# Peptides against a protein of PDB entry 3KDP: the designs that were tried, part 14

Target 1, 230 residues: chain A of PDB entry 3KDP
Amino acid sequence: PFLIFIIANIPLPLGTVTILCIDLGTDMVPAISLAYEQAESDIMKRQPRNPKTDKLVNEQLISMAYGQIGMIQALGGFFTYFVILAENGFLPIHLLGLRVNWDDRWINDVEDSYGQQWTYEQRKIVEFTCHTPFFVTIVVVQWADLVICKTRRNSVFQQGMKNKILIFGLFEETALAAFLSYCPGMGVALRMYPLKPTWWFCAFPYSLLIFVYDEVRKLIIRRRPGGWVE

## One batch from the design tools (peptide; aimed at target 1 F171 P194 P197)

Design b1_p12_6_s1 (made by RFdiffusion4, then SolubleMPNN; from b1_p12_6, 12 letters changed)
Fold by OpenDDE base, seed 2:
Structure b1_p12_6_s1 (fold): chain B 230 residues (1-230), chain A 12 residues (1-12)
Amino acid sequence: as target 1 above (230 residues)
Amino acid sequence: DELEELLKKLAL
């Protein structure tokens, strides 16, 4: 998000505070919960890892986590961001290069895609309104990310949802996201304005996409062991 | 007033 903000010179899609809330708030308990996940049913049928040649985190895992899943997650967030701005008169093409004028407090006549002029205060309200839905979108996508991280090879349907700590983590991150989104004073303290409940559903297609993508990946691994997808 | 209306439109 922040890289696209710099490169495209668009209004800030996700605030630094919201990023910290993700990294330190919503992700901690879920991440720890993975340490308590049950072993895959076939793990004892695999050859032991060679500690001299096999890394714990290989290039495939890095590519999957940061290259593929991370990009889909970012896409979900940006989709929500662009929808909100478009509903307020700012089409995606119009946002390119707009940041400089957007952030200038002395410019009170920034035009939207329809020729409506926006004051600095109005623009900042719209910007901060994007932060919470972007954050919530990430949390909803993280549900899928956490679930797919339960296994490397087995389907989630084979593994099941037996890890009670992981289930607790999903509830905790959701409750925290709701708290940060709707608690009085969060708009002032964190610049996170409350979002309409309907915006929680904007992330669901992306969460489903990640889940389906990973299940297909795992299916390929099971059918073709030792492939580049593993 | 416009800011409040905008906030109401965007928020809950």
Scores: peptide ipSAE 0.022, ipTM 0.679, DockQ to the pose 0.060
OpenDDE base, seeds 1, 3, 4, 5: peptide ipSAE 0.017, 0.007, 0.015, 0.020; ipTM 0.617, 0.373, 0.566, 0.671; seeds 1, 3 fail the geometry check

Design b1_p12_6_s2 (made by RFdiffusion4, then SolubleMPNN; from b1_p12_6, 12 letters changed)
Fold by OpenDDE base, seed 4:
Order: C-alpha cells, then structure tokens, then sequence
Structure b1_p12_6_s2 (fold): chain B 230 residues (1-230), chain A 12 residues (1-12)
C-alpha cells in the first residue's frame, strides 16, 4: 500500500498505525498458530528436503507469497479504498497525483471529481475513514491466506480445520479488528474511524478469490507433481 | 508524517 502511495501519489490508503496493528496485532497469533498445524497426511511419504539445496524460503515461495497472494491482498485493500473515496466524490483517476495537495494543510479548496471543495480537515476525515475499512479488508483477506497456509499440497478440505489454535487465531484477529474499528476513541488514538458493518463484506470476493486460487493451485500440484506451480 | 504522528501519540 505504501509503495502505491508513493508511486501514484495518492492519498494515504493505509496509515502506519494500521499497518502496525496488522503486523503486530492481527497477524502474530494466526502466524504462530501455523506452528501447531497438523502434518499433511502424505508428508511422511515425501522425500525429506535436502538441507543443503532445498531452502525453507525459496524463490517459488516468495513468488507465491508476495507476488501472487500479497498482490491479491493489496488489490482487495485498494478496491475498498477506491470505493470509499469514490462514494465521497473522489474517483480513482482524480486521486492520481493528488497527494501533495491532499496533505497540504494550507490548501482548503481541494476539489473532488465533481468540483466540490474539501477543507484539510474534511479530506483527512475521509482519509481516516478509508484506513479502517482497508485494515478490515486485509484482515478478511488474511482469513483466506491463513487457511490456505495450513497446507502446501493437500486441499483444506482434505486437511480439515482441526487446529484449534488456528481457529482461535481467526477469532482473535477478527475480535481485535472489530475492537479497533468500533471502540470509542480509536479515531483519535489510531486514526481509525468507525466503519459501516457492510464494509466487512467488501473483501469477501477477494478472500474467496485467494481461496479458490490456492485450491486450484494445490489441485494442479496433486495432479502434476513436480510442476512449476509447486 | 504518519510515523511522526505515531511517535507523538506514543509520547502522549
């Protein structure tokens, strides 16, 4: 998100505080929970990795995590961001290059796509109104991401949801997201303004997309062992 | 600016 903020010079889609809430708040418990995941049913039938040649984190894993899944997550967040700004009069094309004027506190007549002028305070309210839904969108997409990370080869339907710690992690991150989104004072403390409950559903298509994509990938791996998609 | 604001919030 921050890279696009810099490259496209758009208003900040996700604040530093919200990023920290993701990295330190919502992601830690779920990530730790994966250490307690049950072994895949066929893991003992596979050849052990060669510790000299086979890295735990290889180019394929990086490509999958950051190049594919991470991009889908970002797209989900940005979709929510653009929808909210569009509902407030700022169409996506108009946001390009707007950052400089947007962040200037002395400019109080920034025009939206319809010619309405926005004061610094008003547009910061809109910006902070975007932060919470963007954050929640990431959390919702992370549900799918966490679930797909349960296995490398087997379908989630084959593996099942037996990891109670992972399930707890999903509830914990959701509860934390709800707390941060709706607790009084979060707008002042974290610049996270409350969101309409309907915004929780905005990420669902992307969460589903990630899930389906990974299940298809795993299906291909099972049907064609040793393929490039492993 | 966000980092600065975060630091200000943490300092408050």
Amino acid sequence: as target 1 above (230 residues)
Amino acid sequence: DELKKLLELLAS
Scores: peptide ipSAE 0.007, ipTM 0.441, DockQ to the pose 0.029
OpenDDE base, seeds 1, 2, 3, 5: peptide ipSAE 0.006, 0.006, 0.006, 0.006; ipTM 0.356, 0.384, 0.392, 0.421; seed 5 fails the geometry check

Design b1_p12_6_s3 (made by RFdiffusion4, then SolubleMPNN; from b1_p12_6, 12 letters changed)
Fold by OpenDDE base, seed 5:
Structure b1_p12_6_s3 (fold): chain B 230 residues (1-230), chain A 12 residues (1-12)
Amino acid sequence: as target 1 above (230 residues)
Amino acid sequence: SELEKLLQLLLS
């Protein structure tokens, strides 16, 4: 998100506080929960592998898959960001290069895509209004990400939702998202303004996309064992 | 703030 902020010179889509909340609040419990996940049911049915060559190849493939999931996650956040700004009069094309004027407190006549002028205070309200939905979008997408990370090969429908710690992690990150979104004073303290409940659904297509992507990947692996998608 | 900008750079 920050790289796009710098390259495109758009208004800040994800603040420091939201980044910290993702890294410390939403990722820790899920990461720990994966350590307690039950082994895949087919692990004992696999052919012997070369521990030197096959490990390196597998690490590269896993890294690539997680990189792709991370990209979809980022796209989901940016989608929510652009939708909110568009609803407030700022179309995506108009945001390119706007950051310099957007962040200047002495410019109170920044025009949106429809010629409406925005004061510095109004712009910052809209910016901070984007931070919370971006965070919530990440959380919603992480629901799918956490579920698919339970297995490497087996479908979620085959492995099931047996890890209670993972389920607890899903509720914890959701509760944190709700707290940050609706607790009074979060706008001043954390620059995370309240979110309309309807915005929670904005990320669902991307959550579904990640789920479908991984299920298709795993299906291909089951049909073609030892393939490049493993 | 400058501190916030620095933190954003470091944490991104």
Scores: peptide ipSAE 0.017, ipTM 0.398, DockQ to the pose 0.027
OpenDDE base, seeds 1, 2, 3, 4: peptide ipSAE 0.015, 0.008, 0.013, 0.013; ipTM 0.394, 0.357, 0.383, 0.405

Design b1_p12_6_s4 (made by RFdiffusion4, then SolubleMPNN; from b1_p12_6, 12 letters changed)
Fold by OpenDDE base, seed 2:
Structure b1_p12_6_s4 (fold): chain B 230 residues (1-230), chain A 12 residues (1-12)
Amino acid sequence: as target 1 above (230 residues)
Amino acid sequence: DELEELLKLLSL
């Protein structure tokens, strides 16, 4: 998100406070829960990792986590961001290069895509209105990410949802996301304005996409062991 | 304002 903010010079899509809420708030319990996941049914049929040759984090894992899944997460967040800004008169094309004027408190006549002028205060309200839905979008996508991380090769349907700690983590992160989104004073304290409940659904297609993508990947791995996808 | 700038720097 921040790289696109710099490169495209768009208004800030996700605040630092919201990023911290993701990294330190919503992700901690879910991440810890993975340590309690049951071993895959075929794990004892695999050769042990050679610690001298096999890295714990290999290029394939980095490519999957950051290059593929992370990109889908970012796309989900940016989709929500662009929808909200478009609903407020700022089409995606008009946002390119707008950051400098957007962040200037002395410019009170920034035009939207329809020629409406926006004061600095109005622009900041719209910006902060984007932060919470972007955050919630990430949390909803993380549901899928957490579930797909349960296994490397087996389908989630083969593994099942037997990890009670992981299930608890999903509820905890969701409850925390709801708390941060709707608790009175969060708009002042965290610049997280409450979102319409309908915006939670904006992330669902991306969450489903991640899930389907990973299940297809795992299916390919099962059918073609030792492939480049493994 | 300073906190906002700091937060902007931390969002890097």
Scores: peptide ipSAE 0.013, ipTM 0.400, DockQ to the pose 0.027
OpenDDE base, seeds 1, 3, 4, 5: peptide ipSAE 0.008, 0.014, 0.009, 0.019; ipTM 0.434, 0.458, 0.449, 0.409; seeds 3, 5 fail the geometry check

Design b1_p12_7 (made by RFdiffusion4)
Pose (drawn by RFdiffusion4):
Structure b1_p12_7 (pose): chain A 230 residues (1-230), chain P 12 residues (1-12)
Amino acid sequence: as target 1 above (230 residues)
Amino acid sequence: TSYIINIIIVFF
């Protein structure tokens, strides 16, 4: 978001104070939760790991959290900022520029894609209404994430969901977001504004994509263990 | 009321 905010001089989809709600808020518990994960094989049957090679964090990993499931999380994150604005007037393209004027506190008269003229606080209350659900499609996608960052070889149907804590992290993570968006306050404190029902289910095809993609990976590997995918 | 209903739906 902050990257395109520079590219397409677009209204900032995800705000800063909004970001310290991901890893400090919704994400904390769900992550703590993996540490409670049983194995995937007789670990005490493999030679000991080797401090020089096979590191904790590596190429093959960053190529995943950043290069892959990372992007699919954003395509889903933007897609609803694109919806929050068009369903409210600003059909996408009439966005490729606004910021310069948009962020102006004096230009209370700005054309949308119909003619309607918006003030400042009038349109910002939509910009923050844009954060509030980017901050969701992010929590929504992190369901499909917290469930494939669960195993690294086994299909979820081979390992199942016996993690009676990780599931809590879900219910928490999700509900925390709702509370962070409906309590009389989170708006005037965090730029968090209540959402309309249709609004939550945005990232859903995307969460389910992240889900399906990861499952198919593991399968390939288990069919071709020395092959390219692994 | 609608908000509470939505929170419940989202929770489950």

Design b1_p12_7_s1 (made by RFdiffusion4, then SolubleMPNN; from b1_p12_7, 12 letters changed)
Fold by OpenDDE base, seed 1:
Structure b1_p12_7_s1 (fold): chain B 230 residues (1-230), chain A 12 residues (1-12)
Amino acid sequence: as target 1 above (230 residues)
Amino acid sequence: DELERLLELLAL
């Protein structure tokens, strides 16, 4: 998000407080829950990792985590961001290079794509209105990310959802996201303004995409062991 | 504002 903010010079898509809420709030319990996941049925048929040659985090894992899943997550967030701004009169093309004027408190006549003038305060309200749905979008795509992380090779349908701590983590992150989104005073305290409940659904296609993508990946790995997809 | 900028930098 921040890289695109700099490169495209667009209004800030996701605030730092919201990022901290993701990294320290919503992701911790889910991540810990994976330690309690049951071993895959075939785990004892795999050779142990060689600690001298096999990195715990390899290029394939980095490519998957950051290059594939992380990009889909980012796309989901940006999609939500652009839709909200478009609904408020700012089309994506108009956002390019707008940041300098957007963030200038002395400019109170920034025009949207339809010629409406926006005061600094109004612009910041819209910006902070984007932060919460972006955050919620990340949480919703993280549901899929957490579920796909249950297994390396087996389908989630083969593994099942027996990890009660993981299920609790999904509820916890969702409850925390709802709390941060709708609790009175969060707009002032965290600059997280309330979002319409419909915005939660904007992330669902991306969450489903992540899930389907990983299930297809795992299917390919099962059919063609040692392939480039592994 | 400075904290916000610092936080924006941490959002990298």
Scores: peptide ipSAE 0.016, ipTM 0.540, DockQ to the pose 0.027
OpenDDE base, seeds 2, 3, 4, 5: peptide ipSAE 0.007, 0.016, 0.016, 0.009; ipTM 0.438, 0.536, 0.559, 0.503; seeds 3, 4, 5 fail the geometry check

Design b1_p12_7_s2 (made by RFdiffusion4, then SolubleMPNN; from b1_p12_7, 12 letters changed)
Fold by OpenDDE base, seed 4:
Structure b1_p12_7_s2 (fold): chain B 230 residues (1-230), chain A 12 residues (1-12)
Amino acid sequence: as target 1 above (230 residues)
Amino acid sequence: SELEELLKLLSL
C-alpha cells in the first residue's frame, strides 16, 4: 500500500499504525501457525530432503509467499479503497497525483471527479473511511491466503483444517478486525472510522478467486507432477 | 491525550 501511495501519489490508503496492526496483530499468529501445520499426506511419502542441497524455503516459496500473495492482498485492499473513493466522488484516475493537494490543510477546495469541492476535514474523513475497509479487506483476503498456504500440493479439502493454531489465528485476526472497526475511539486513535458491515463482503470475490486459482493450480500439480506450475 | 498524540504521529 505505501509503495503505491508513493509511486502513484494517491491519498494514503492505509495508515502506518494500521499497517503495524496487520503485520503484528493479524500476521504473527497465523504465520507461526503455519510452522506447526500438519505435514501433507504426500510429503511423508517423498524422499527425505538432502540438507546440503535442498533449502527449507526455496526461492519459489519465497516468491510466492512474499511476492504473489502480497500483491493479491494489495489488489484486494486497493479495490476496496477505489470503490469507497469512487462512491464519494473520487474516481481512480482522478486520484493520481492528488496526494499533494489532498494532504495540504490549507487547500479547502480540492475538487472531486464531478467538480464538488472538498475541505481538508472532509477529505480526511473520506481517507480515514477508507482505512478500516482496506484493513478489513486485507484480513478477509488473508483468510484465503492462509488457507491456501497451508498446503503446497494437496487440496484444502484433502488436507483438512486440522491446525488448531491456524483456526485460532483466523479467529483472532477477525476479532481484531472487528474490534478495530467498531470500537469507539478508533477513528481518533487509529484513524479507522466505523465500517459499514456490507464492506466486509467487498473482498469476498477476491478471496474466492484466490482460493479457486490455488485449487486449480494444485489440481494441475497433482495431475502433472514436475510441471512448471509446481 | 499523550497516547492519542503519539498514535496520531505514528499514523503519519
Scores: peptide ipSAE 0.023, ipTM 0.371, DockQ to the pose 0.033
OpenDDE base, seeds 1, 2, 3, 5: peptide ipSAE 0.014, 0.016, 0.020, 0.011; ipTM 0.410, 0.393, 0.408, 0.409; seeds 1, 3 fail the geometry check

Design b1_p12_7_s3 (made by RFdiffusion4, then SolubleMPNN; from b1_p12_7, 11 letters changed)
Fold by OpenDDE base, seed 2:
Structure b1_p12_7_s3 (fold): chain B 230 residues (1-230), chain A 12 residues (1-12)
Amino acid sequence: as target 1 above (230 residues)
Amino acid sequence: EELEELIKKLAL
């Protein structure tokens, strides 16, 4: 998100505070819960990792985390961002290069895609209105991300949802996301304005996409052991 | 007031 903000010079899609709420709030308990996941059924049939040759973080893991899953997550967030701005008169093409004028408090006549002029205050409300739905979108796609992280090779249907701590983590992150989104004063304290409940569903296709993508990946690994997909 | 109305319009 922040890289695209700089490169494309668009209005800030996800605030620093919302990023901190993800990294320190919603992701913490879910991430810890993975330490309590049951071992895969075939783990004892695999040779132990050679600590001299086999990196803990390899290129395949980086590709999965940042190049695949992370890109789908970012796409979901940006989709929500662009929809909200488009509903408020700012089409995606019009946002390119707009940041400089958008963030200038002395420019009160920034035009949208329809020729409507926006004051600095109005623009900042729209910007901050994007932050909460973007945040919620990330939480919803993280449901799928957490579930797929349960296993490397086995299907989630083979592994099952037996990790009670992980289930608790899913409820906790959702409850925290709802609290941060709807608790009175969060708009002032965190610049997280409340969102329509319908915006929670905007992320569901992306969550499903992540899940299906990983299940297909795991299926390929099971059918072709020792492939580049592992 | 305009700010609150805009927030309401965006939140609802």
Scores: peptide ipSAE 0.024, ipTM 0.643, DockQ to the pose 0.060
OpenDDE base, seeds 1, 3, 4, 5: peptide ipSAE 0.022, 0.015, 0.020, 0.023; ipTM 0.616, 0.515, 0.578, 0.682

Design b1_p12_7_s4 (made by RFdiffusion4, then SolubleMPNN; from b1_p12_7, 12 letters changed)
Fold by OpenDDE base, seed 3:
Structure b1_p12_7_s4 (fold): chain B 230 residues (1-230), chain A 12 residues (1-12)
Amino acid sequence: as target 1 above (230 residues)
Amino acid sequence: SELQELLKLLAL
């Protein structure tokens, strides 16, 4: 998110405090829960890892985590961001290079794509209105990410949902997201304004995309062991 | 804050 904020010079899509709420709030319990996941059914049929040649974190894992899943998460968040700004009169093309004027408190006549002038206060309300739905989008996408991370090769349908700590993690991150989104005072404390409940559903296509993508990937791995997809 | 900007940079 922040890389695109710098490169495209757009208004801030996700607040730093909100990012910290993701990394330290919603992701911690889910990440810990993976340590309690049951071993895959075929793990004892695999040769032990050679600690001299085989890295725990390999290029394939980095590509999967950051290069593929992380990009889909970012796309989901940015989609939500662009939709909200477009609904408020700012088309995506108009946002390019707008950050400098957007963040200037002395400029009170920033025009939207339709020629409407926006004060600094109005612009900040719209910006902070984007933060909460972007955050919720990330949390909803993280549901799929957590579920796909249960296994490397087996389908989730083969592994099942027996990890009670993981189920608790999904509940916890959702409850925390709801609390941060709707608790009075979060707009002042975290710059997270309340969102319409409908915004929770905007991320579902991306969560489904991640899930389907990973299940297809795992299916390919099972059919063609030792392929480049592994 | 500068810390928030730094944290944003770390949150790609």
Scores: peptide ipSAE 0.012, ipTM 0.481, DockQ to the pose 0.027
OpenDDE base, seeds 1, 2, 4, 5: peptide ipSAE 0.007, 0.007, 0.008, 0.008; ipTM 0.442, 0.422, 0.418, 0.446

Design b1_p12_8 (made by RFdiffusion4)
Pose (drawn by RFdiffusion4):
Structure b1_p12_8 (pose): chain A 230 residues (1-230), chain P 12 residues (1-12)
Amino acid sequence: as target 1 above (230 residues)
Amino acid sequence: YFIALIIVFIVL
């Protein structure tokens, strides 16, 4: 988001104070939760790991959290900023520029895509209404994430969901976001504004995509263990 | 707005 904020001089979709709500808020518990994960094989049947090679974090991993499942999480994140604004007037393209004027506190008279003129606090209360649900489609997509960062070889149907804590992380993560958006306060404290029902289910095809993509990966590997995918 | 909140809890 902060990247395109520079590219398409677009209204900032995801705000800073909004970001310290991901890993400090929603994400904390769900992550702590993997540490409670049983194995996937007789680990005490493999030679010991080797401090020089096969590191904790590596090429093949960053190529995943950043290069892959990372992007599919954003395409879903933007897609609803694109919806929050058009369902409120600003049909996408009439956005490719606004910021320069948009962020102006004096230009209270800015054309949308119909003619309607918006003040400052009038449109910002939509910009922050834009954060508030980017901050969700992010939590929504992290469901499909927290469930495939669960295993690294087994289908979720081979390993199942016996992690009676990781599931809590879900219920928490999600509900925490709702509370962070409906309590009389989070708006005037965090630029968090209540959301309309239709609004939550945005990232859903995307969460489910992240989900399906990861499942198919693992399968390939288990069919071709020396092959390219692994 | 409250409908949205109820839906969240139903889904959960």

Design b1_p12_8_s1 (made by RFdiffusion4, then SolubleMPNN; from b1_p12_8, 8 letters changed)
Fold by OpenDDE base, seed 4:
Structure b1_p12_8_s1 (fold): chain B 230 residues (1-230), chain A 12 residues (1-12)
Amino acid sequence: as target 1 above (230 residues)
Amino acid sequence: YEEALKLIQEFL
């Protein structure tokens, strides 16, 4: 989000505080929960890791986690961002290069895509209105990401939801997201303005996409062991 | 928690 904010000079899609809430709030418990995931049914059939050849973190894992899944997460967040701004009169093309004028307190006549003028305060309200739904979108996408990370090869349907700590993590991150979104004073304290409940569903297509992508990937791995997708 | 929120507000 921040890189696109700089490169495209668009209004800030996700605030620093919301990023910290993701990194330190919503991600920690779920990530720890994965350490307690039940071993896959086939894990005992695998040979022990060779410490000279098998790294815990390899380029293929990094590429999958940050290159593919991370990109889908970012796309989900940006989709929500662009939808909200479009509903407020700012079409995606109009946002390109707008940051400088958007963040200038002395410019109170920034025009939207329809010629409506926006004061600095009005623009910041819209920006902060984007932060919460972007954050919630990331959380909803993280549901799928966390669930798919339970296994390397087995389908979620095969492995099941046996990790109580993971289930707790999903509940915790959702509860935190709801708290940050709807608790009185969060708009003032964190610049996270409350969102309509319907915005929670904006991320669902991307969450589903991640889930389907991973299930298909795992299916291919099961059918073709040693493939490049493993 | 209140102190943490206050600190966060200073960064906003």
Scores: peptide ipSAE 0.007, ipTM 0.347, DockQ to the pose 0.031
OpenDDE base, seeds 1, 2, 3, 5: peptide ipSAE 0.000, 0.005, 0.006, 0.006; ipTM 0.335, 0.326, 0.344, 0.365; seeds 2, 3 fail the geometry check

Design b1_p12_8_s2 (made by RFdiffusion4, then SolubleMPNN; from b1_p12_8, 8 letters changed)
Fold by OpenDDE base, seed 3:
Structure b1_p12_8_s2 (fold): chain B 230 residues (1-230), chain A 12 residues (1-12)
Amino acid sequence: as target 1 above (230 residues)
Amino acid sequence: YEEALELLLKFL
């Protein structure tokens, strides 16, 4: 998010404090929960890794996590961001390069895509209105990410949802997201204004996409062992 | 808050 903010010179899509809440709040318990996941049924058929040549975190895992799933997650967040700004009169094309004028407190006549002028205060309200839905979008796509991380090869339907700690993690991150989004004072403390409940659903297509994508990938791996997608 | 945020940004 912050890289796109710099490169595209768009209004800040996600606050730094909000990013910290993701990294330190919503992601920790889910990640720890994966340590308690039951081994896949075929794990004993795999040879042990060579500790000298085979890294635990390999290029393929990085490519999958950051290059594919991470891209879908980012797209989900930015989709929510652009929808909110568009509903407030700022079309995506108009946001490109707008940051300089957007962040200038002395400019009180920044025009939206329809010629309406926005004061600095009004612009910052809209910006901070984007932070919470973007954050919630990340949490919603993280549900799918966590679930797909349960297995490397087997379908989630084959593995099942027996890990109670993982289930707890899903509830914990959701509860934390709800707390940060709706608790009084969070708007002042975190610059996270309350979101309409409808914004929770904005990420659902992307969460589903992540899930379907990974299930299809795993299906291909099972049908064609040793393929390039493995 | 702004100063604290700037400080946090320096460590991120």
Scores: peptide ipSAE 0.007, ipTM 0.407, DockQ to the pose 0.025
OpenDDE base, seeds 1, 2, 4, 5: peptide ipSAE 0.000, 0.000, 0.007, 0.007; ipTM 0.364, 0.361, 0.427, 0.408

Design b1_p12_8_s3 (made by RFdiffusion4, then SolubleMPNN; from b1_p12_8, 8 letters changed)
Fold by OpenDDE base, seed 5:
Structure b1_p12_8_s3 (fold): chain B 230 residues (1-230), chain A 12 residues (1-12)
Amino acid sequence: as target 1 above (230 residues)
Amino acid sequence: YQEALELIKKFL
């Protein structure tokens, strides 16, 4: 998010405060819950890791977690951002290079894609109205991310949802997201303005994509042990 | 906050 903000000079899609709310607020309890996950049913059927040759965190795991899944999450957030701005008259192409004028408090006649003029205050309301749905989008895709992290090789359907602490974590992060989105004063304190309930659904296709992607990956690993996706 | 909410309702 921040890199695209710098490179494309678009209005800020996700604020630093919202990032901190994700990293320090929303994701902590879910991450801790994974410590209570049951071992996979076939763990003893696998060959032990060779500590001299096999890295605990290998390039394949890094590529999966931070490369592929992280990119799908970012795409989900940006999709929500562009949809909101487009509905308010700012098409994606028009946002390129707009940041300089957008952030200037003395310019009160910034034109949208349809020739409407926007005051500084109006623009900032729309910007901060984008931050909250972007944040919520990340929470929704994190549901899938947390669920896929339950297993390394087995399907989630084989493992099941028996970890009550993980289930609690999913509700906690969702409740926290709702609190931060709708509590009075959050617009002033955190620049998180309230969103329409319909925006919660914008991330669902991406959450499903993450889940399907990982299940397909795990299926390939089960059918072809030692393959390039392992 | 309430004023901001009313402004959002105008644009969204």
Scores: peptide ipSAE 0.011, ipTM 0.339, DockQ to the pose 0.058
OpenDDE base, seeds 1, 2, 3, 4: peptide ipSAE 0.000, 0.000, 0.006, 0.000; ipTM 0.239, 0.285, 0.306, 0.297

Design b1_p12_8_s4 (made by RFdiffusion4, then SolubleMPNN; from b1_p12_8, 8 letters changed)
Fold by OpenDDE base, seed 4:
Structure b1_p12_8_s4 (fold): chain B 230 residues (1-230), chain A 12 residues (1-12)
Amino acid sequence: as target 1 above (230 residues)
Amino acid sequence: YLEALKKLLEFL
């Protein structure tokens, strides 16, 4: 999000406070819950990791986490961002290079894609209106991310949802996201304005995509052991 | 949604 904000000079898609709420709030309990996941049924059939050759974090894992899943998550967030701004009169093409004028408090006549002028205050309201749905979008795609992280090779359907701490984590992160989104005063305290409940569904296709992608990946790994997809 | 996604993908 922040890199695209700088490169494309678009209005800030996700605030620093919302990023901190993700990194320190919603992701902590889910991440810890993975330590309590039941071992995969085939774990004892695998050879032990060679500590000299097999790194815990390898290029394949980095590529999967940041290059694939992380990109899908980012696309989900940006989709929500662009939809909200488009509904408020700012088409994606018009947002390119707009940041400088958008963030200038002395410019009160920034035009949208339809020629409507926006004051600085109005622009910041719509920006902060984007931050909460972007945050919620990340939480929704994190549901899929957390679920796919339960296993490395087995399907989630094979592993099941037996980790009670993980289930608790999913409810906790969702409850926290709802609290941060709808609690009175969050707009002032965190610059997170309340979102329409319909915005929660904007991420669902991306969450499903992450899930399906990983299940297909795992299926390929199971059918073709030793492939480049591992 | 698919049309919006398509437009977004064309933009990106």
Scores: peptide ipSAE 0.010, ipTM 0.519, DockQ to the pose 0.032
OpenDDE base, seeds 1, 2, 3, 5: peptide ipSAE 0.000, 0.005, 0.006, 0.000; ipTM 0.276, 0.338, 0.379, 0.339; seeds 2, 3, 5 fail the geometry check

